# Designs tried in a protein design run: peptides against a protein of PDB entry 5VVV. Part 138

Target 1, 276 residues: chain A of PDB entry 5VVV
Amino acid sequence: FLCGVVEGFYGRPWVMEQRKELFRRLQKWELNTYLYAPKDDYKHRMFWREMYSVEEAEQLMTLISAAREYEIEFIYAISPGLDITFSNPKEVSTLKRKLDQVSQFGCRSFALLFDDIDHNMCAADKEVFSSFAHAQVSITNEIYQYLGEPETFLFCPTEYCGTFCYPNVSQSPYLRTVGEKLLPGIEVLWTGPKVVSKEIPVESIEEVSKIIKRAPVIWDNIHANDYDQKRLFLGPYKGRSTELIPRLKGVLTNPNCEFEANYVAIHTLATWYKSN
Target 2, 276 residues: chain A of PDB entry 5VVV as posed
Amino acid sequence: FLCGVVEGFYGRPWVMEQRKELFRRLQKWELNTYLYAPKDDYKHRMFWREMYSVEEAEQLMTLISAAREYEIEFIYAISPGLDITFSNPKEVSTLKRKLDQVSQFGCRSFALLFDNIDHNMCAADKEVFSSFAHAQVSITNEIYQYLGEPETFLFCPTEYCGTFCYPNVSQSPYLRTVGEKLLPGIEVLWTGPKVVSKEIPVESIEEVSKIIKRAPVIWDNIHANDYDQKRLFLGPYKGRSTELIPRLKGVLTNPNCEFEANYVAIHTLATWYKSN

## One batch from the design tools (peptide; made by RFdiffusion4, then SolubleMPNN)

Design b2_p21_2_s2 (from b2_p21_2, 14 letters changed)
Fold by OpenDDE base, seed 5:
Structure b2_p21_2_s2 (fold): chain B 276 residues (1-276), chain A 21 residues (1-21)
Amino acid sequence: as target 1 above (276 residues)
Amino acid sequence: MEEKYKEAKAKAKELALESAK
């Protein structure tokens, strides 16, 4: 069971010292996972093709080493979906080289994120792939196999919540393709019925699990404030039955952008997780 | 309020997508 934090918000990423402090807190609270997915980290998303500089490499190596020191699984995410051409072998090779570089930093766990992108394929991809889901699954499977089938590999679908599914969760052709064609060792990220789900009913997890043919990892936006920086979500982790735990592969909270605001959010997630 | 949060997050994401063009 993956339980911890995803740094997955828009806005200023946390500094390395905040991330190290996070790892200390995660270990102390018996949480085990950190997903590196800061949307405004240039080489994570907008400039995903660009290799890390020597200085950036040293920082990431230090961060990954710190996660290991605190027994936290460091998952490196990349979000190539803004402008990748899935059918172009050069794009696939560029993605492979980027993940090879991160593997050299000592990273062993990875995620491919296709959240918050246009659902339309380019003309070149339409000639090769039957759908956007087929394109995403193809590259995800290829990368997963290329990396030697790492123990933890995550996929974030473009339809990552109930309200983004067309026509709905159980009838989504996109999620059907993901469920049928995504290799079984790849985990699927999900935010619940909504992008920000006040409640995640058990029935909603059973519904999505059926179509994706696996238990999801919850990307939980309950404490996310990137959409309203004038608000801090200081309340407890709630609206999730502990009956979800045996039906999930994990829960990663995407909390407030303000690092100092997240004590209650993360601590109460840990209490929830240990209450089962 | 929850629909406003979804809409606000969707708008923030849309704005982030627009700034990336």
Scores: peptide ipSAE 0.048, ipTM 0.707, DockQ to the pose 0.065
Fold by OpenDDE base, seed 2:
Structure b2_p21_2_s2 (fold): chain B 276 residues (1-276), chain A 21 residues (1-21)
Amino acid sequence: as target 1 above (276 residues)
Amino acid sequence: MEEKYKEAKAKAKELALESAK
């Protein structure tokens, strides 16, 4: 069971010292996972093709080493979906080289994120792939296999919550393709009924699990505030029954952008997890 | 309130997508 934090918000990424402090807190609270997915980290998303500099490499190696020291699984995410051409072998090779570099930093767990992108494929991809889901699954499977089938590999669908599913969760051709064609060793991220879900009912997890043919990892935006910088979500982790735990592969909270605001959010997630 | 949060996050995502273009 993956339980911890995803740094998955828009806005200023956390500094390395905040991330190390996070790892210390995660260990102390018996949480085990950090997903590196800061939207405004340039080489994560907008410039995903760009290799890390020597200085950036040193920082990431230090960060990954710190995660290991605190027994926290460091999952490196990349979000190539803004401008990748899935059918272009050069793009696939570029993605492979980027993840090879991160592998050299000591990273062993990875995520491919296709959240917050346009559903339209380019003309070249339309000639090769039957749908956007087919394109995403193809590259995800290829990368997963290329990396030697790492123990933890995550996929974030474009339809990552109920309100983004067309026509709905149980009938989504996109999620059906993901469920049918994504290799079984790849985990699927899910956010619940909404982008920010006040509640995640058990029935909603059973519904999505059926179509994706696996228990999801929750990307939980309950404490996310990147959409309203005037708000801090200081309340406890709530609206998730503990009956979800046996039906999930994990829960990763995407908390407030303000690192200091997240004590209650993360601590109460840990309390929730340990109450099982 | 929940719809407002969804709309706000969707809008933030849209703005982020627009700024990347």
Scores: peptide ipSAE 0.045, ipTM 0.697, DockQ to the pose 0.065
Fold by OpenDDE base, seed 1:
Structure b2_p21_2_s2 (fold): chain B 276 residues (1-276), chain A 21 residues (1-21)
Amino acid sequence: as target 1 above (276 residues)
Amino acid sequence: MEEKYKEAKAKAKELALESAK
């Protein structure tokens, strides 16, 4: 069971010292996972093709080493979906080289994120792939196999919540393709019925699990404030029955942008997890 | 309230998508 934090918000990323402090807290609270997915890290999303500099490499190596020291699984995410051509072997090779670099930093767990992108494929991809889901699954499976089938590999679908599914969760051709064609060792990220789900009913997890043919990892936006910088979400982790735990592969909370605001959010997630 | 948060996050995501083009 993956339980911890995803740094998955828009806005100023956390500094390396905050991330190291997070690892100390995660270990102390018996949480085990950190997903590196800051939207405004240029080399994560907008410039995903660009290799890390020597200085950035040293920082990431130090961060990954710190995660290992605190027994926290460091998952490196990349979001190539803004402008990748899935059918272009050069693009696939560029993605492989980027993940090879991160593997050299000592990273062993990875995520491919296709959240918050246009649903339209380019003309070249339309000639090769039957749908956007087929294109995403093809590259994800290829990367997963290329990396030697890592123990932890995550996929974030473009339809990552109930309200993004067309026509709905149980009938989505996109999620059906993901469920049928995504290799079984790849985990699927999900935010619940909504992008920010006040509640995540057990029945909603059973519904999505059926179509994706696996238990999801919850990307939980309950404490996310990137959409409203005038608000801090300081309340406890709530609206999730502990009956979800045996039906999930994990829960990663995407909390407030302000690192210092997240004590209650993360601590109460840990209490929730240990209460089962 | 939840609809406003969804709309606000969707709008923030849309703005982020526009700024990345």
Scores: peptide ipSAE 0.052, ipTM 0.717, DockQ to the pose 0.065; fails the geometry check
Fold by OpenDDE base, seed 4:
Structure b2_p21_2_s2 (fold): chain B 276 residues (1-276), chain A 21 residues (1-21)
Amino acid sequence: as target 1 above (276 residues)
Amino acid sequence: MEEKYKEAKAKAKELALESAK
């Protein structure tokens, strides 16, 4: 069970010292996972093709080493979906090289994120892939296999919540393709019925689990404030029955952008997790 | 309120997508 934090918000990423402090807190609270997915990290998303500089590499190596020191699984996410051509072998090779670099930093767990992108494929991809889901699954499977089938590999679908599913969760051709074609060792991220789900009903998890053919990892935006930085979400982790725990592969909270605001969010997640 | 948060996050995502084009 993956339980911890995803740094998955828009806005200023956390500094390395905050991330290290997070690892200390995660360990202290018996949480086990950090997903590195800061949307405004240039080389994570906008410039995903670009290799890390020597200085950036040193920072990431240090961060990954710190995660290991605190027994926190460091999952490196990349979000190539803004401008990747899935059918272009050069793009695939570029993605491989980027993940190879991160592997050299000591990272062993990875995520491919296709959240917050248009559902449209370019003309070249349309000639090769039957759908956007097929394109995403193809590259995801290829990367997963290329990396030697790491123990933890996550996929974030473009339809990552109920409201983004067309026509709905249970009938989504996209999610059906994901469920059918995504290799079984790859986990699927899900935010619940909504992008920000006030509640995540058990039935909603059963529904998505059926179509994706696996228990999802919740990317939980309950405390996310990147959409309204005038607000801090200081309340407890709530609206999630503990009955979800056996039905999930994990829960990663995507909390407030303000690092120091997240004590209650993360601590109460830990309490929730340990209550099972 | 919750719908406004959805819309705000969707808009933030849309804006982030637009800024990336």
Scores: peptide ipSAE 0.045, ipTM 0.693, DockQ to the pose 0.066; fails the geometry check

Design b2_p21_2_s3 (from b2_p21_2, 13 letters changed)
Fold by OpenDDE base, seed 5:
Parts: C-alpha cells; sequence; structure tokens
Structure b2_p21_2_s3 (fold): chain B 276 residues (1-276), chain A 21 residues (1-21)
C-alpha cells in the first residue's frame, strides 16, 4: 500500500530542504511514499525533453538519497502530454533518455502523467493510434518494459476522476482501453468522483476498479489549494472510509502549496491509514 | 462549496494549459 504525499500542485515547487523535512515527517508518521510531480518544475512538464544539468542532477541525486535514508519510496513523475507526439520514435527515445538519466540518480520508481492535457491527438498520432488512450497506453507500456518493469510504475489517465469521464466512469471507452491494454504491473492514479473529492464513496472505487481492472492509487486533492490562493484547508483527512484501504493500491495526498500548512493534513492521513 | 472547488480547479487547469501553449 502506497501512502504519503504527491507534490503535484501548480505554483512554486517545494525547495529541497522542505522535501527532506517532508521525508523525515513521513517516516515519523510511518508513511512510505513521495511522488515528485511539481507541475511548475520546468523539466517535469513544460520542458520534459530537457535533460537535467549537472547542478540539477546533483540536487535530484541528493533528494533521492535523502528519501532512501528515511525509507521513503521516491517516485519520479514526468508529464510529457502537453506536446508529445506519441507516434514519433524520436519522442519515445527522448522520454527513455530522460528516465535513464533519472535512473542513474538512483531512482527506481516512476510515473507517467497524462493529466491536465488536451484530449485531441495530433494528425500523425491519429494515423497510428485508434484513440488517445491507445497512444498513451502504448508509450506507457513501452517505457515500463524499457525500464525493466520497475516494482512501482504509475500512470495518471487524462480521465483521472468521475467528472472527466465520458460519458461516465463505467462506460468510458478511454478507461476501458486503459484497463484492457495497460500492463497489469502499472498502477493507475485516480482523484475520486471529482478533481477535488470531498467524499470518495466505496462504490465509486468499485466502479473505477472494475473498468481499469485494478485497484487505483488515490491522488487526493482534498487539501490542495493551488487553484485558490485564499484557500488554506487545515482540516483533517476525512470523507474517506477506512473500508477504502483494502480496495486501493494507495493514497497520496496532494496538499497545500504552503509546506508548513500540511502538518494536520499529512498526520491525519497517517492516522486514517493506521486505523484499519 | 464543493462544486465551487471543482470549478476553480478546472479553471486553474485551463489557465495553466493556456499559459503553457
Amino acid sequence: as target 1 above (276 residues)
Amino acid sequence: MEEKYEEAKKKAIEDALKSAA
């Protein structure tokens, strides 16, 4: 069971010292996972093709080493979906080289994120793939196999919540393709019925699990505030029955942008996780 | 309140996509 934090918000990423402090807190609270997915980290998303510089490499190596020191699984995410051409072998090769570089930093766990992108394929991809889901699954499977089938590999679908599914969760051709064609060892990220789900009913997890043919990892935006700078949610982790735990592969909270505001959010997640 | 947060998040996503294009 993956339990911890995703740094998955828009806005200023956390600094390396905050991330190290996070790992210390995660260990103290017996949480086990950190997903590196800061939307405004340039080489994660907007400039996903760009290799890390020597200085950036040293920072990431230090961060990954710190995660290991605190027994936190460091998952490196990349979000190529803004401008990748799935049918172009050069794009696939560029993605492979980027993940090879991160593997050299000591990273062993990875995620491919296709959240917050346009649903339309380019003309070249339409000639090769029967749907956007087929394109995404193809590259994801290829990358997963290329990396030697790492123990932890995550996929974030473009339809990552109930309100993004067309026509709905149980009838989505996109999620059906993901469920049928995504390799079984790849985990699927999900935010619940909504992007920011106040409640995640058990029945909603059973519904999505059926179509994706696996238990999801919850990307939980309950404490996210990147969409409203006036919002600071200091409330406990709630609206999630402990009956979800046996039906999930994990829960990763995407918390407030303000690092110090997250004590209650992360601590109450840890209490929830241990209550089952 | 909950629906407003979903709409605000969707808007932030749309604004982020427009700034990246």
Scores: peptide ipSAE 0.103, ipTM 0.769, DockQ to the pose 0.064
Fold by OpenDDE base, seed 2:
Structure b2_p21_2_s3 (fold): chain B 276 residues (1-276), chain A 21 residues (1-21)
Amino acid sequence: as target 1 above (276 residues)
Amino acid sequence: MEEKYEEAKKKAIEDALKSAA
């Protein structure tokens, strides 16, 4: 069971010292996972093709080493979906080289994220792939196999919550393709009924699990505030029955952008997880 | 309240996509 934090918000990423402090807190609270997915980290998303500099490499190596020291699984995410051409072998090779570089930093767990992108494929991809889901699954499977089938590999769908599913969760052709064609060793991220789900009912997890043919990892935006600068949610992790735990592969909270505001959020997630 | 947060998040996503294009 993956339980911890995803740094998955828009806005200023956390600094390395905050991330190390996070690992210390996660260990103290018997949480086990950090997903590196900061939207405004340039080489994660906007410039995903760009290799890390020597200085950036040293920082990431230090961060990954710190995660290991605190027994936290460091999952490196990349979000190539803004401008990748899935059918272009050069793009696939570029993605492979980027993940090879991160593997050299000592990273062993990875994620491919296709959240917050347009559903429209380019003309070249339309000639090769039957749908956007087919394109995403193809590259995800290829990368997963290329990396030697790492123990933890995550996929974030473009339809990552109920309100993004067309026509709905159980009838989504996109999620059906993901469920049918994504290799079984790849985990699927899910956010619940909405982008910010007040509640995640058990029935909603059973519904999505059926179509994706696996238990999801929750990307939980309950404490997210990147979308509303006036919001600071200091309340406990709530609206998730402990009956979800046996039905999930994990829970990763995407908390407030303000690092110091997240004590209650993360601590109460840990309490929730341990109450099972 | 929840609907307002959903709308705000969707808007932030849309604005981010427009600024990246």
Scores: peptide ipSAE 0.076, ipTM 0.758, DockQ to the pose 0.064
Fold by OpenDDE base, seed 1:
Structure b2_p21_2_s3 (fold): chain B 276 residues (1-276), chain A 21 residues (1-21)
Amino acid sequence: as target 1 above (276 residues)
Amino acid sequence: MEEKYEEAKKKAIEDALKSAA
């Protein structure tokens, strides 16, 4: 069971010292996972093709080493979906080289994110792939196999919540393709019925699990404030039955952008997890 | 209240997509 934090918000990323402090807190609270997915990290999303500089590499190596020291699984995410051509072997090779670099930093766990992108494929991809889901699954499976089938590999679908599914969760051709064609060792991220789900009913997890043919990892936006920086979400982790735990592969909270605001959010997630 | 948060998040996503284009 993956339990911890995803740094998955828009806005100023956390600094390396905040991330190291997070690992200390995670270990202390018996949480085990950190997903590196800051939307405004240029080499994560907008410039995903660009290799890390020597200075950036030293910082990431130090961060990954710190995660290992605190027994926290460091998952490196990349979001190539803004402008990748899935059918272009050069694009696939560029993605492989980027993940090879991160593997050299000592990273062993990875995520491919296709959240917050347009659903339209380019003309070249339409000639090769039957749908956007087929294109995403093809590259994800190829990368997963290329990396030697890592123990933890995550996929974020473009339809990552109930309100993004067409026509709905149980009938989505996109999620059906993901469930049928994504290799069984790859985990699927999900935010619940909504982008920001006040409640995640057990029945909603049973519904999505059936179509994706696996238990999801919850990307939980309950404490996310990147959409309204005038608000801090300081309340406890709530609206999730402990009956979800045996039906999930994990829960990663995407909390407030303000690092110091997240004590209650993360601590109460840990209490929830240990209460089962 | 919940619906307003989803709308705000959808708007933030749309604004982010426009800034990346």
Scores: peptide ipSAE 0.110, ipTM 0.783, DockQ to the pose 0.064
Fold by OpenDDE base, seed 3:
Structure b2_p21_2_s3 (fold): chain B 276 residues (1-276), chain A 21 residues (1-21)
Amino acid sequence: as target 1 above (276 residues)
Amino acid sequence: MEEKYEEAKKKAIEDALKSAA
């Protein structure tokens, strides 16, 4: 069971010292996972093709080593979906080389994120793939296999919550394709019925699990505030029955952008996880 | 990009608030 934090917000990423402090807190609270997915990291999303510099490599190596020291699984995410041509072998090769570089930093766990992108494929991809889901699954499976089928590999769908599913969760052709064609060893990220789910009913997890043919990992935006700078949600982790735990592969909270505001968010997640 | 995500999140919050009401 993956339990911890995703740094998955828009806005200023956490500094390396904050991330190291996070790992110490995660270990202390018996949480086990950190997903590196800062949206405004240039080489994570907008410039996903660009290799890390020597200085950036040293920082990432130090961060990954710190995660290991605290027994925290460091998952490196990349978000190529803004401008990748799925059918272009050079693009696939570029993605492979980027993940090879991160593998050399000592990373062993990875994520491909296709959240917050347009559903339209380019003309070249339309000639090769039957749908956007087919294109995403194809590259995700290829990358997963290329990396030697790592123990932890995550996929974030474009339809990552109930409100983004067309026509709905159980009838989504996109999620059906993901469920049918995504390799079984790849985990699927989900935010619940909504992007920010006040509640995640058990029935809603049973519904999505049926179509994706696996238990999801919750990307939990309950404490996210990147969308509203006036909102600081300091409330406890609530609206999630402990009955979800046996029905999930994990829970990763995407908390407030302000690192110091997250004590309650992360601590109450840890209490929730241990209460089962 | 940020605007579209912010709009999606804002809508998601508004929908969450409406469901609580």
Scores: peptide ipSAE 0.039, ipTM 0.684, DockQ to the pose 0.197

Design b2_p21_2_s4 (from b2_p21_2, 12 letters changed)
Fold by OpenDDE base, seed 4:
Structure b2_p21_2_s4 (fold): chain B 276 residues (1-276), chain A 21 residues (1-21)
Amino acid sequence: as target 1 above (276 residues)
Amino acid sequence: MEEKYEKAKEKAKEDARKSAE
């Protein structure tokens, strides 16, 4: 069971010292996972093709080593979906080289994120792939196999919540393709019925699990505030029955942008997880 | 690329905001 934090917000990323302090807190609270997905890291999303500099490499190596010291699984995410051409072998090779560089930093767990992108393929991809889901699954499976089938590999679908599913969760051709064709060792990220889900009913997890043919990992936006900088979410982790735990592969909270605001959010997630 | 990123970011924030209401 993956339980911890995703740094998955828009806005100023956490500094390396905050991330190291997070790992110490995660270990102390018996949480086990950190997903590196800061959307305003230019080499994560906007310039995903760009290799890390020597200085950036040293920082990431130090961060990954710190995660290992605290027995926290470090998952490196990349978001190529804004401008990747899935059918172009050069794009696939560029993605492989980027993940090879991160593997050299000592990273062993990875994520491909296709959140917050248009459902449209370019003309070249339409000639090769039957649908957008087929294109995403093809590259994800290829990258997963290329990396030697790492123990933890995550996929974030473009339809990552109930309200984004067309026509709905149980009938989505996109999620059906993901469930049928995504390799079984790849985990699927999900935010619940909504982008920010006040409640995540057990029945909603059973519904999505059936179509994706696996238990999801919850990307939990309950404490996310990047969409409203005037709000801080200081309340407890709530609106999730402990009956979800045996039906999930994990829960990763995407909390407030302000690192110092997240004590209650993360501590109460840990209490929830240990209550089962 | 920057314009495409900013447009996607603002849409994502708006979708999140609407879901939280």
Scores: peptide ipSAE 0.722, ipTM 0.965, DockQ to the pose 0.907
Fold by OpenDDE base, seed 3:
Structure b2_p21_2_s4 (fold): chain B 276 residues (1-276), chain A 21 residues (1-21)
Amino acid sequence: as target 1 above (276 residues)
Amino acid sequence: MEEKYEKAKEKAKEDARKSAE
């Protein structure tokens, strides 16, 4: 069971010292996972093709080593979906080289994120792939196999919540393709019925699990505040029954952008997890 | 590329905001 934090917000990324402090807190609270997915990190999303510099490499190696020291699984995410051409072997090769570099930093766990992108394929991809889901699954499976089938590999669908599913969760052709074609060792990220889910009913997890043919990992935006600068959510982790735990592969909270505001968010997630 | 990124960011934030209401 993956339980911890995703740094998945828009805005200023956390500094390396904050991330190390996070790992210490996660270990202390018996949480086990950090997903590196800062949206405004240029080499994560906008410039996903660019290799890390020597200085950036040293920072990432140090961060990954710190995660290991605190027994936290460091998952490196990349978001190529804004501008990747899925049918172009050069693009696939570029993605492979980027993930090879991160593997050399000692990273063992990876995520491909296709959240917050348009559903449209370019003309070249339409000639090769029957749908957007087929294109995403193809590259995800290829990368997963290329990396030697790492123990933890995550996929974030474009339809990552109930409100984004067309026509709905149980009838989505996109999620059906993901469920049928995504290799079984790849985990699927989900935010619940909504982007920010006040509640995640058990029935909603049973519904999505059926179509994706696996238990999801919750990307939980309950404490996210990047969308509203007036919001600082200091409330407990709530609206999630502990009956979800046996039905999930994990829960990763995407908390407030303000690092120091997240004590209650992360601590109450840990309490929730231990209550099963 | 930056314009496409910023548009996607603003859409994502708006979708999140609407979901939180």
Scores: peptide ipSAE 0.700, ipTM 0.960, DockQ to the pose 0.908
Fold by OpenDDE base, seed 2:
Structure b2_p21_2_s4 (fold): chain B 276 residues (1-276), chain A 21 residues (1-21)
Amino acid sequence: as target 1 above (276 residues)
Amino acid sequence: MEEKYEKAKEKAKEDARKSAE
């Protein structure tokens, strides 16, 4: 069971010292996972093709080593979906080289994120793939196999919550393709009924689990505040029954952008997790 | 690229905001 934090917000990424402090807190609270997915990190999303510099490499190596020291699984995410051409072998090879570099930093767990992108394929991809889901699954499976089938590999669908599913969760052709064609060793990220879900009912997890043919990992935006700079979410982790725990592969909270505001959010997630 | 990124970011924030109401 993956339980911890995803740094998955828009806005100023956490500094390395904050991330190390996070790992210490996660260990202390018996949480086990950090997903590196800061959207405004240029080489994560906008410039996903760009290799890390020597200086950036040293920082990431140090960060990954710190995660290991605190027994926190460091999952490196990349978000290529904004401008990737799935059918272009050069794009696939570029993604492989980027993940190879991160593997050399000591990273062993990875995520491909296709959140917050248009559902449209370019003309070249339409000639090769039957749908957007087929294109995403194809590259995800290829990358997963290329990396030697790492123990933890995550996929974030474009339809990552109930309100983004067309026509709905149980009937989504996109999620059906993901469920049927995504290799079984790849985990699927899910955010619940909405982008920010006040509640995640058990029935909603059963519904999505059926179509994706696996228990999801929750990307939980309950404490996310990147969409409203006037708000801090200081309340407890709530609106999730502990009955979800046996039905999930994990829960990763995407908390407030302000690192210092997240004590209650993360601590109460840990209490929730240990109360199963 | 930056314009496309910012547009996607603003859309994501708006979708999140609406969901949080």
Scores: peptide ipSAE 0.712, ipTM 0.963, DockQ to the pose 0.923
Fold by OpenDDE base, seed 1:
Structure b2_p21_2_s4 (fold): chain B 276 residues (1-276), chain A 21 residues (1-21)
Amino acid sequence: as target 1 above (276 residues)
Amino acid sequence: MEEKYEKAKEKAKEDARKSAE
């Protein structure tokens, strides 16, 4: 069971010392996972093709080593979906080289994110792939196999919540393709019925699990505040029955942008997880 | 690329805001 934090917000990324302090807290609270997915890291999303510099490499190596020291699984995410051409072998090779670099930093767990992008393919991809889901699954499976089938590999679908599914969760052709064609060792991220889900009913997890043919990992936006910088979400982790735990592969909370505001959010997630 | 990124970011924030109402 993956339990911890995703740094998955829009806004100023946390500094390396904040991330190291997070790992200390995660270990102390018996949480085990950190997903690196800061939207405003240029080399994560906007400039995903760009290799890390020597200085950036040293920082990431130090961060990954710190995660290992605190027994926290460090998952590196990349979001190529804004402008990747899935049918272009050069694009696939560029993605492979970027993940090879991160693997050399000592990273062993990875994620491909296709959140917050349009559902359309370019003309070249339409000639090769039957749908956008087929294109995403093809590259994800190829990368997963290329990396030697790592123990933890995550996929974030473009339809990552109930309200984004057409016509609905149980009938989505996109999620059906993901469920049928995504290799079984790849985990699927999900935010619940909504982007920010006040509640995640057990029945909603059973519905999505059936179509994706696996238990999801929850990307939980309950404490996310990047959409409203005038608000801080300081309340406890709530609206999730402990009956979800045996029906999930994990829970990763995407909390407030302000690192110092997240004590209650993360601590109460840990209390929820240990209450089972 | 920057314009495409900013448009996607603003849409994502708006979708998140609406979901939280």
Scores: peptide ipSAE 0.724, ipTM 0.965, DockQ to the pose 0.909

